Peptides against a protein of PDB entry 6D0Y. Designs and how they scored, part 209

Target 1, 225 residues: chain A of PDB entry 6D0Y
Amino acid sequence: ETEDHLESLICKVGEKSACSLESNLEGLAGVLEADLPNYKSKILRLLCTVARLLPEKLTIYTTLVGLLNARNYNFGGEFVEAMIRQLKESLKANNYNEAVYLVRFLSDLVNCHVIAAPSMVAMFENFVSVTQEEDVPQVRRDWYVYAFLSSLPWVGKELYEKKDAEMDRIFANTESYLKRRQKTHVPMLQVWTADKPHPQEEYLDCLWAQIQKLKKDRWQERHIL

## One batch from the design tools (peptide; made by RFdiffusion4, then SolubleMPNN)

Design b2_p29_5_s1
Fold by OpenDDE base, seed 2:
Formats: sequence, structure tokens, C-alpha cells
Structure b2_p29_5_s1 (fold): chain B 225 residues (1-225), chain A 29 residues (1-29)
Amino acid sequence: as target 1 above (225 residues)
Amino acid sequence: SAAERAERERREALRRWREERLRELREEE
């Protein structure tokens, strides 16, 4: 298949079709698998692009990557490496919206058995550890906490099933930080954007409360999603 | 909204499917 055709197939997955989404994903996974020997780099780039640009299709593309990874090809590892590079680049470019979506994407890859639970726990430990660095601006510390908390709806259940003790430690550290951090009142609620990386002070507290409730309710998404 | 609920249900269905499908693939290995 031509590169343009692959792009079309990947970009259009999830659109209205005579077949089910699941059937389309299975079919697309087969097509991509067959083309990996010739177009691996292109496919990697395409998947990375749609993962960044189409956050509304997060579950679709994580599923696709999961299917590809399950076919005895180290494609998933290469893809994760590419996504981590993109995450770093997004942070360097102060694209915090893209960065948080990438973290959520990686989080859902744990559910797809592309990323191991311990690896994701380690990532979140690293995020929350930033709160202990006094030389880091609060705006950046707040973002890492936000990235962690906002990803838990996708992966919290799996992580607590596999690494409950470590997760409890992360939660304790997060709670401690939220209690001791400085708070400022903003007149109007603002969406966290690339140009506004610091959330409203009350927002993190609200998110924390929501996540605590979600945890209490055994990570049932219906409570906040 | 109805659209939001439909999308949520779609995601939930997809997640259930992928869990089963990935399990099948692992069993074949």
C-alpha cells in the first residue's frame, strides 16, 4: 500500500462504517502489520501524529497499538519510545495540553499491555517527585500533579491492582503537596492551556477531591467521566 | 448530552472488546 493510503486508513478509523469499529480495528491492524516490513517508520510517525492531534480518538489508537504490539513485534516498544520523545518535546515547547494528552495516552497503553504497570508507576513517581524539588517553580510542580491526577481515570484501577503500596505512597505525597502549596484565587475558571500552564488554585483541589472519590468508588469511570 | 453518552458507551464497548481480544492473542502465543 502507498504511504498516502496508510495515512488515510489510520486517520479515518473510527468514522462511520458498514462494519463495527472493532472489526475495522482488527482489519487495520492486519494491514499495518503486513506493511511494517516496508513502512515501519512511516506507520510509527503516523500513529504518533494522530495520537497527538486527535485526543478524542485516544482509546481507538491505544487499542490499535495494543493489537499491533500483540503480534510478536517490538513495535509497541518503539512506539512508546517515540511517544516519550514527543512528550519531552512538548514540554520543551511549553505545549502543556499536548503533553497531558500524551501522558493519558501512555496511561491507557498500560491497559493495552503495551506499557507495564511498574513502568507507569515509576513515571508517576517521577512526576510527583518534582513537587519535592524546591528550585522548581510551582507552576511546573502543579502541572506534574495535574498530569498524574488527570491520568488516573484511565489507569488508576490497573495500577492499584498491581502496585497498591507504591500508589498509596504517591497519593500521600500528592496530598501533602496540595496541603502545603500556596493558593491564589482567580476570579474566573480557566481551562489549562499551553499559554496558561498554571491551573486555578481551586482546580487542583477539586480534581483531587474527584480522584479521591473515584478511588473510593473502585475506579468506576462513571463517577467523573 | 446524548452524544456524549453514546461516545462513552462506545469507548466502554471498545475497552471490553480489546481486553478479550488481547487475551486471545496472548493465549495464541
Scores: peptide ipSAE 0.567, ipTM 0.920, DockQ to the pose 0.027
Fold by OpenDDE base, seed 3:
Formats: sequence, structure tokens, C-alpha cells
Structure b2_p29_5_s1 (fold): chain B 225 residues (1-225), chain A 29 residues (1-29)
Amino acid sequence: as target 1 above (225 residues)
Amino acid sequence: SAAERAERERREALRRWREERLRELREEE
């Protein structure tokens, strides 16, 4: 297959088709695996791109990566490395919206057996540890807490099943930070921008409450029809 | 909305499928 064709296949997966999504993903994984010898770099770039630009298809692409990882373990590792690099770049560029989507994507990769649970726990420990650094602006400290908490709907269940003690420690540290941080009230209608990751201080408190409820519900989301 | 519910159900079905499929692939190793 040509490079342009691969782009089309990857970008359009999950769209209306005569076949099931699962069948399409399995087929696409096979196609991509076969083309890795010739187009590995391109495929890596494409997957990283859709992962960060199409958050609505997060589960589709994490599934695809999971399938590819199962077929080619080395590729899975290279993809994770690329995503981590992208996350670091996003943070350096103060692109907080992209960064949080990347964290969520990585979180769901734990469920796809691409990233080990202990590795994700370590990442979250690193995030929450930033709250203890006085040289870091509060807005950035708040973002790391947000990134952690907002990713738990995707991976909280798995992490607590395997690393409950470590997760409890992270939660305790998070709670402590939320209690002691300075609250600055800003208009609720403020637009989220890259340089202002969390203008609404109350949002973190709200999210914390939601995550506490989710944890209490054993990480099962309750949806209202 | 109905569309949002359908999408949620689709994601849930996908997650169930991938768990099974990935398990199968691991067992083949």
C-alpha cells in the first residue's frame, strides 16, 4: 500500500462501514503490520497524530495500537516512546489541552496491555509530586492534578486492582494539596487556552468530588438516559 | 442524546472485544 493510502485508512477507521468496527480494526492492524517494514516511521507519525487530534476516537486508536503491539511488540514500544516525547513537547509548548489528551490516551493503553500498570502509576506519582515543588506555578501544579484525576475514568479501575496501596498514597497527596492550595476565582465563562490550563479553581474541587464518587462506585460510571 | 448513547455503547462493546481479542493473542504466544 502507498503512504497516502495508509493515511486514509488510519484516519477513516471507525466511520460508517459495511463491516463491524472490530473487523475493520483487525483488518487494519494486519495491513499496518504488513507495511511496517516499509512505512514504520510514517505509521508511527500517523498514529501519534490521530491520537492527539481525534480525542473522540481515543478507544478506537488505543485498540488499534493494542492489536499492533500484540503483533509487533517492538512497534508498540516505539509508539509509546513517541507518545511520551510528544507529551513532553506539548508540555514545553504549554499546549495543555493536547497534553491531557495524550495522558488519557496513555492511560487507556494500560487497558490494552501496551503500558504496564506500574509504569502508569509511576507517571501519576511524578505528576502529583509536582504539587510539592514550590518553584512551580500553582496553575501548572493544578494541571498535573487535573491530568491525573481526569485520566482515572479510563484507568483507575486497573490501577487500583494492581497497585491499590500506591494509588491510595497518590490520592492522599492529592487531597492534601487540594486542601492547602490557594483558590483564585475567575469567571466561569473564561475560554480555556493553552497558556491557561485551569482558570477555574473550583473545577478541580468538582473533579475531585466526582472522582471520589467514581472510586466509591468501584470505577463504574453511572450514566443517565 | 441518542447519538451520544450509541457512541458510548459502541465504545463499551469495543472495550469488551479488545479485552477478549488481546487475551487470545497472548495465549497464542
Scores: peptide ipSAE 0.567, ipTM 0.919, DockQ to the pose 0.027
Fold by OpenDDE base, seed 4:
Structure b2_p29_5_s1 (fold): chain B 225 residues (1-225), chain A 29 residues (1-29)
Amino acid sequence: as target 1 above (225 residues)
Amino acid sequence: SAAERAERERREALRRWREERLRELREEE
């Protein structure tokens, strides 16, 4: 495959095709694996780009990465490292919308066996630990809680199956924070922007309630939606 | 909407397939 063709293949996966999506993903994973010796850097960049810019295809690309990781573990690791770097960059740039999406993407990678459950738990522990830092503005603390909670629909089941005790501790810390944080009421109907990462009280409380219900329903999203 | 439901079903189907396929790949290792 040529470099340009690889871009086309990666970007267009999931679009209408004569073949099933699953078949296309399997095939694409094979193509990408075969082309890694020649186009590793380009493939890595392309995957990072679509993972970042096409949130509507989250499951498609996490699946693709999962398949590719199974074929080439080292590449999967490099991809995760790149995504983590991007997450850090997004946070530094106050691009909170991108950052939260990246966290969700990484969360779903746990389901794809690209990221180990303990590693994701550690990440969430780090997020929630920010709530205990006094020198951190509440807006940022709230965002980390939001990022954690909003990612649980993607990975909560897996994490509780493997790390229930640790997750319970994170939940307890989160609940404690939500109870003690300053309550701020912001209009519910607003566009979430990168420069306004502060979740309103009602939203965080609502999200917390939803996640509690989701947990109660054994992480079956259909019970809530 | 119907489109949203269809997309959800598509994602769910993909997840099920993914879980099975990745399991198979692990077993082959």
Scores: peptide ipSAE 0.567, ipTM 0.919, DockQ to the pose 0.027
Fold by OpenDDE base, seed 1:
Structure b2_p29_5_s1 (fold): chain B 225 residues (1-225), chain A 29 residues (1-29)
Amino acid sequence: as target 1 above (225 residues)
Amino acid sequence: SAAERAERERREALRRWREERLRELREEE
């Protein structure tokens, strides 16, 4: 396959087709696997790009990466490393909307057996630990809490099944922070922007309540959707 | 909306499929 052809295949997956999405993903995974010896770097870059730029296809591309990881374990690892680098770059650039999406993407990769549950727990521990740092502005502390909580709909079930004690600790720390943080009154409907990473007071409290309910409902989305 | 519901159902079906498929792939190793 040519580089241009690979780009087309990766970008168009999930679009209207005569075949099922599942069949197309299986086929694409096979094509990409076969081309890894010649186009690994290109494929990695393409997957990182679509994972970043097409949030509406999150489940499609996490599934694709899951299939590829099952076929080539090393490739899955390299992809995760690339995504982590991108997350760090997004944070450095204050692109908080991209950053939170990347965290959600990585969260769903746990369900695809690309990222181990303990690794994701460790990431969330690191996020919530920022709330305990004195020299960190509240705007950044709030974002890490938001990133954690907003990712739990994707991965909370899996993490509690495997690391319930650790997750409970993270929840306790989160709750403690939410109680002691300075309140900022901002309308709940305020749109997130890259230059305004601070979650709304009402939204964080509401999100916390929603996640608590989701947890109580055993992470069944049907109870909140 | 109907479109949103259809998309949710599509994602749910995909998640169920991938869980099964990935299990199969692991068992083949």
Scores: peptide ipSAE 0.568, ipTM 0.920, DockQ to the pose 0.027

Design b2_p29_5_s3
Fold by OpenDDE base, seed 2:
Structure b2_p29_5_s3 (fold): chain B 225 residues (1-225), chain A 29 residues (1-29)
Amino acid sequence: as target 1 above (225 residues)
Amino acid sequence: SSLERARQEQQQRLEEWRKKRLEELEKEK
């Protein structure tokens, strides 16, 4: 396959076709696997790119990475490393919208057996621990809590199945923070932007309530649908 | 919306499929 062709295949996966999405993903995984010896770097870059730019296809690309990782390549590890680097870069650049999406993407990779559950728990522990740090702006603390909570619809079930005690601790810390944090009035019309990482007070509290309900429902999204 | 529900259903189907498929692949290792 030519590099251009690979790009086309990767970018177009999940679009309407005569075949099922599952069959298309399996086929694409096979094609990419065959081309990894020659185009590994290119494929990695392409997948990182689409993972960042196409949030609507999150599950598609996490699945694809999962399939590739299962095919005896250390591809998953290298991909995750690249994504973590990108996450750090996004945070450094104050691109909080991209950053939170990357966290969600990484979260779903746990379901794809690309990232181990303990590793994701550790990441969330690190996020929530920011709320305990001194001299950290509340906007930053709020964002880390938001990033954690907003990722749980993707990975909460898996993490609680494997690391319930640790997750409960994170939840307790989160709840404690939400109760003690200062409330700031923000217009409801203001949405998350790269330049404004501060969540709306009502939104963060609402998100917490939604996640609590989700947890209560054993991570079945019945109440959100 | 109907579109959102359809997307959610598709996602759910995909997640169910990948779970099974990955398990199969792991058994083959």
Scores: peptide ipSAE 0.601, ipTM 0.929, DockQ to the pose 0.027
Fold by OpenDDE base, seed 4:
Structure b2_p29_5_s3 (fold): chain B 225 residues (1-225), chain A 29 residues (1-29)
Amino acid sequence: as target 1 above (225 residues)
Amino acid sequence: SSLERARQEQQQRLEEWRKKRLEELEKEK
């Protein structure tokens, strides 16, 4: 496969096809696996790009990465490293919309057996720990809480099954923060921007309530976000 | 919307398939 062709295949997966999505993903995984010796860097870059630019295809690409990881474990690790670097870059650039989608993407990679549950728990612990830092603006603390909570629909079930005690501690810390943080009113329809990555006060509380309900319902899927 | 519902259904099917497929692949290792 040429690099251009690989890009086309990766970008178009999930579009209308005569074959099932599952079949297409399996086939694409095979193609990419075969091309890794020659195009590993390109494939990594492409997958990282679609992961951050096509959030509507999150499950498609996490699945693809999962399949590739199962075939080539080293690739999965390298991909995660690239995604973490991208997440850090997004945060530094104040691209919070991209950052939250990256966190969700990484979260779903736990379900794909690319990221171990303990590693994701550690990440969320790190996120929530920011709320305990006094020299960090509340807007940033709020975002980390948002990123954590908004990712739980994807990974909450898995994490509680394997790390319930740790997750409960994170929840307790989150609840404590939400109760003590300063309440601000931001328009609900406000688009997340680099300068104001602050969710609506009521939205965070609402999200918390929704996640609590989701947890109570044993993480059975429902429309939250 | 109908489109959103369709996407959600596709996602659910994919997740179910993924779970099974990954289990199979892990057994083959």
Scores: peptide ipSAE 0.601, ipTM 0.930, DockQ to the pose 0.027
Fold by OpenDDE base, seed 5:
Structure b2_p29_5_s3 (fold): chain B 225 residues (1-225), chain A 29 residues (1-29)
Amino acid sequence: as target 1 above (225 residues)
Amino acid sequence: SSLERARQEQQQRLEEWRKKRLEELEKEK
């Protein structure tokens, strides 16, 4: 496959087709695997790009990466490293919108056996630890909490099945922070959400309540969507 | 919305499929 053709295939997967989505993903995984020797760097970049630019296809692309990783044991690690680099770059550039998509993408990669549950827990521990840094603006602390909480619909079930004690500690720290932080309007957070079931509540408090309910409901995503 | 429900159902089907498929591929390794 040509480089331009690969881009087209990757960008269009999940669109209307005569074949099933599952069949298309399997086929695309095979094509990409065959082209890795020649286009590994390009494929990695393309997948990182669609991860941040096409959030509506998150599950499609995490599945694709999972399939590729299963076929090529080296690919998953390289892809995750690239994604982490991109996440760090996004955070440094204050591109919080794409950063949260990357975190959600990485979260769902746990379900695809690309990222180990302990590694994801460690990432969330690092995020929530930012709340303990007084020199960091609250808007930034709030974002890390938001990134953590808003990713749990994708990975909360898996993490609690494997790392319940560690997750409970993260939840306790998060709850503690939410209780003590200043509750004011944060315009940046409104950019990240369209659903406002409780407009009278501060967004993070509302999200926390939703996640608590989701946890109680055994992480059934339909309860918050 | 109807579109959102359809997307959610598709996502759920995909997640179920990938779980099984990945297990199969892992066994083949």
Scores: peptide ipSAE 0.602, ipTM 0.930, DockQ to the pose 0.027
Fold by OpenDDE base, seed 3:
Structure b2_p29_5_s3 (fold): chain B 225 residues (1-225), chain A 29 residues (1-29)
Amino acid sequence: as target 1 above (225 residues)
Amino acid sequence: SSLERARQEQQQRLEEWRKKRLEELEKEK
């Protein structure tokens, strides 16, 4: 396959087709696996791009990566490394909307057996630990809490099944932060933008309540975000 | 919206499928 053709295949997966989505994903995984020796860097870049630009296809692309990782090629680790680099870059560039999508993507990769549950727990521990840093602006602390909470609909069930004690600790720290943080009035019109990561005044409290309910319901899927 | 609901349903079906498929692939290793 040529680079241009690979781009077309990756970008169009999940669109209307005569074949099932599952069949198309299986086929695409096979094509990509065969082309990895020659186009690994291109495929990595393409998958990172669609992961951040097409959030509506999150599950499609996490599944694709999961299939590739399950095959006889060490692609999963390299992809995760690339995604982590992308996450760091997006944070440095203050692209907070992109960053949260990347965190959600990584979260769902746990369900695809690409990322181990303990690794994701460690990431969330790192996020919530920012709330304890005094030299970090509250707007940034709030964002890390948001990134954590907003990712739990995808991975909360798996993490609590595997690491319930650690998750409870993270929840306790989160709750403590939410109780003690300064609630500054922010105009409701301030939407999440690249340079405005601060959530609405009560947004985090509302999200926390929704996640608590989700947890109480044993992580049974419901519309939250 | 109807589009959002359709996407959610597709996501759920895909998640169920991938769970089974990944288990199969793991057994083949």
Scores: peptide ipSAE 0.601, ipTM 0.931, DockQ to the pose 0.027

Design b2_p29_5_s4
Fold by OpenDDE base, seed 2:
Order: C-alpha cells, then structure tokens, then sequence
Structure b2_p29_5_s4 (fold): chain B 225 residues (1-225), chain A 29 residues (1-29)
C-alpha cells in the first residue's frame, strides 16, 4: 500500500461500507500488519494523529490498535509510548481537551489488552497524587481529578476487577480532595477548554456523584445521560 | 437521543466483537 492509500484507509474506517465495521477493522488490521515492515513509522504517525483528531472514533481506533498489538506486540508498545509522549506534550502546551481524550484513549486500550491494568492504575495514582501537591494550582489539580473520573466509564470495570484495593485508595483520596477543595462559581459556556481547565461550580461534585452511581451499578451504564 | 443510543449500541457490539477476536488470537498463539 502507498502512504496515501494507508492514510485513506485509516481515516475512513467506520464510514459507510458494504461490509460491517468489524469486517472492515479486521481487513484493515491485516493490511496494516502486512505493511508494518515497510511503513511502520507512517502507520504509527497516522494512528496517533487520528487518535488525537477523531475522538468520536475512539473505540474504533482502540480496537484497531488492539488487533495490531495482538499481531505485533512491539508495535503496540511503540504506539503506547508515542501516545504517552503526545499526552505529555499536550499537557505542556495546555491543550487539556486533547489531553483528556488521550487519557480516555489509553484507558480503553486497557480493555483491548494493549495496556496492563496495573499500569493504568499507576497513571491514575499519579494523577490523583497531584491533589496533594501544594505548589500546584487548584485548577490543575481539578483537571487531573477530572481526567481520572471522566475516564472511568471506559475502564473502571476492568480496573476494579483486577485492582480493587488500589482503586479504592484512589477513590478515597479523590473524595477527600473534593471535600476540602474550594468551590468557586465560574460562569462558562464550556466546562473544559484548551486554555481554561477550570470546572464550573459543582461540576466535579456532579461528576463524582455520577461515577459513584456507576460504581454502585458495577460499571454498567443503564442510562444515557 | 436516538443517535446517541445507536452509537452506544454500536460501540457495545464492537467491544464484544473485539473481545472475542482478541481471545481467539491469544488461543492461536
């Protein structure tokens, strides 16, 4: 496959087709696997790009990466490393919208057996540990809590099945932080923007309540809110 | 909305499919 053709195939997956999405993903995984020896760098870059730019196709691309990882573990590792680097870059650039999508993407990769559950738990521990740092502004501490909580719909079930004790500790720390943090009324049209990662009044509390309910329901979403 | 419901169903179906595929791939190793 040519580079241009690979780009087209990767970008168009999930669009209308005579075949099922599953069939298309399997086919694309096969094509990409065959082309990895010649186009690994290009494929890696393309997948990182669509993961960042097409958050609406998150589950499609995590599935694709999962299929590729199962066939080529080295590629999967390289992809995760690239995504982590991108996450760090997004945070440095204060692109919090991109950063949170990357965290969700990584979270769903746990379900695809690309990232181990303990590794994701460690990441969330690192996020919540920021709440204990006094030299960090609350707006940034709030974002890390948001990134953690907002990713749990994707990976909470898996993490509690494998690391329930560690997750409970993270939850306890999160609850403690939410109780002691200062609440401010911020009139904003959007809760999270690239340059304003400050939540609206009671937003984190509302999210916390939703996640608590989800946890109580054993991470089964019964309602579309 | 209907669109959101359909997308959720699509995602659920995809997740079930990928779990099965990944299981098969693991068993073939």
Amino acid sequence: as target 1 above (225 residues)
Amino acid sequence: SLAELLEKLRQEALRKWREEQLRKLKEEE
Scores: peptide ipSAE 0.369, ipTM 0.830, DockQ to the pose 0.027
Fold by OpenDDE base, seed 1:
Structure b2_p29_5_s4 (fold): chain B 225 residues (1-225), chain A 29 residues (1-29)
Amino acid sequence: as target 1 above (225 residues)
Amino acid sequence: SLAELLEKLRQEALRKWREEQLRKLKEEE
């Protein structure tokens, strides 16, 4: 396959086709696997790009990466490393919308067996630990809590099944922070767009309540929101 | 909306499919 053709295949997967999405993903995974020896760098860059720019296809591309990882473990590792680098860059650039989406993407990669559950737990531990640091703006601390909580719908079940004690610790630390944080309506705290028109103060508390309910329901979404 | 519901259902179906496929691939190793 040519580089241009690979770009087309990767970007258009999941769109209208004569074949099923599953069939297309299986086929594309095979094509990409075969082309890795010649186009690994290009494929890596393309997958990172679509993972960042096409949030509507999150499950499609996490699935694709999962299939590729199962066929080529080294490539999966390189992809995760690239995504982590991108996450760090997004945070440095204060691109919080991209950053939170990347965290969600990585979270779903746990379900695809690309990222180990303990590694994701460690990441969330690092996120929540920021709340304990002094001289860090509350907007940053709030974002890390938001990134953690908002990712749990994707990976909470898996993490609690494997690391319940560690997750409980993270939850306790999160709860403690939410209780002691300053609740002011400052535009600076609105670093991300929310689906619901809630003030930043209310949004985190509301999200916490929603996640607590989800946890109580064993991470099963009974109602489609 | 109906579109959102259908998309969520699609995602759920895909997740179930990938779990099965990844399981099979692992067993073949």
Scores: peptide ipSAE 0.370, ipTM 0.831, DockQ to the pose 0.027; fails the geometry check
Fold by OpenDDE base, seed 3:
Structure b2_p29_5_s4 (fold): chain B 225 residues (1-225), chain A 29 residues (1-29)
Amino acid sequence: as target 1 above (225 residues)
Amino acid sequence: SLAELLEKLRQEALRKWREEQLRKLKEEE
């Protein structure tokens, strides 16, 4: 395979095809695995790129990485390291939208057995700990809370199954922060539903309420839209 | 929207599939 061909294959996966998505992913994983000896760096870069630029295909690419990781554990580790570096770069550049997509991507990699649950919990602990830093602007503190909460639809179930005590601590700290923070006036966010039960609430408060409900529902989303 | 619903359904199906595939791959190790 050529580098250009690999780019095409990776970018177009999930598009209309004569074969099923699952079949295409399995095939692509095989192709990429075979080409790792020659194009590892290119494949890593491409996967990082689509992970941050194509959030609508999050599950597709996490699945692909999961399949690759299962066959080549070293590659999986290198990919995660690359993604963490990219996340740090995005944060330094104040590219918060890209950063949150990366956090969600990493979150779903836990479900793909690429990232261990304790590692993800540690990341979220680090995020929420920022809320305790007085020299950090509230907008940045709010973002870390948002990044944490907005990722839980993807990984909350797994994390509570494995690290319930630690997760409860994170939730308690989050709740405490939300109660004491200065309220802002931004539109509410709906991650998985079009319903607007709290149109007058601040966006983080709305998200918190949604996540609390999701937790109560044992992390089962009852309403897709 | 209908498009969003269909995409979410596809993602759910994919997640189920990948779990099975990853299990199989692990057993082959």
Scores: peptide ipSAE 0.370, ipTM 0.829, DockQ to the pose 0.027
Fold by OpenDDE base, seed 4:
Structure b2_p29_5_s4 (fold): chain B 225 residues (1-225), chain A 29 residues (1-29)
Amino acid sequence: as target 1 above (225 residues)
Amino acid sequence: SLAELLEKLRQEALRKWREEQLRKLKEEE
């Protein structure tokens, strides 16, 4: 496979095909595995790119990475490291829209057995801990809470099954923060931009309520959040 | 919309599939 061909295969997965999506993913995983010795860096970059730029295909690419990780554990680790680096870069660049999608992507990787549940819990603990830090703008604190809550539809079930006590602590801290935070009245229909990471007051409260309901429903998702 | 519903169903099917595949792979190790 050529680099250009790999790019095409990775970018086009999930599009209309004569074969099922599942078969295409299995096939692509095999192709990528075979090409890792020659194109590992390129494949890493490509997967990181599509994970970042194509959030609508989140489940497709997490599945792909999961399949690939099962075949090459070292690659999976390298991929996660790359994604974490990208997340940090996104945050430094104040690209909060990208960052939140990366967090969701990483969250779903837990379901794909690429990231261990305890590691994800630790990440969320770190996120929510920001709410306790002084000298951090509320807009940033709000974003971390948003990133955490908005990722739970993807991974909440798994995390509570394995780390319920830790998750309860995170929830308690989150609830405490939401109660004490300064509420700003911004129209909920405002388009989120990279430079506006601040979720509207009503949105965060609404999201919290939705997540609480989801938790109550044992993480059986009936609504897309 | 219908399109959104269909996509949701597609994603759910994919998740179920991957769970089964990854479970099998784990058991084979």
Scores: peptide ipSAE 0.369, ipTM 0.827, DockQ to the pose 0.026

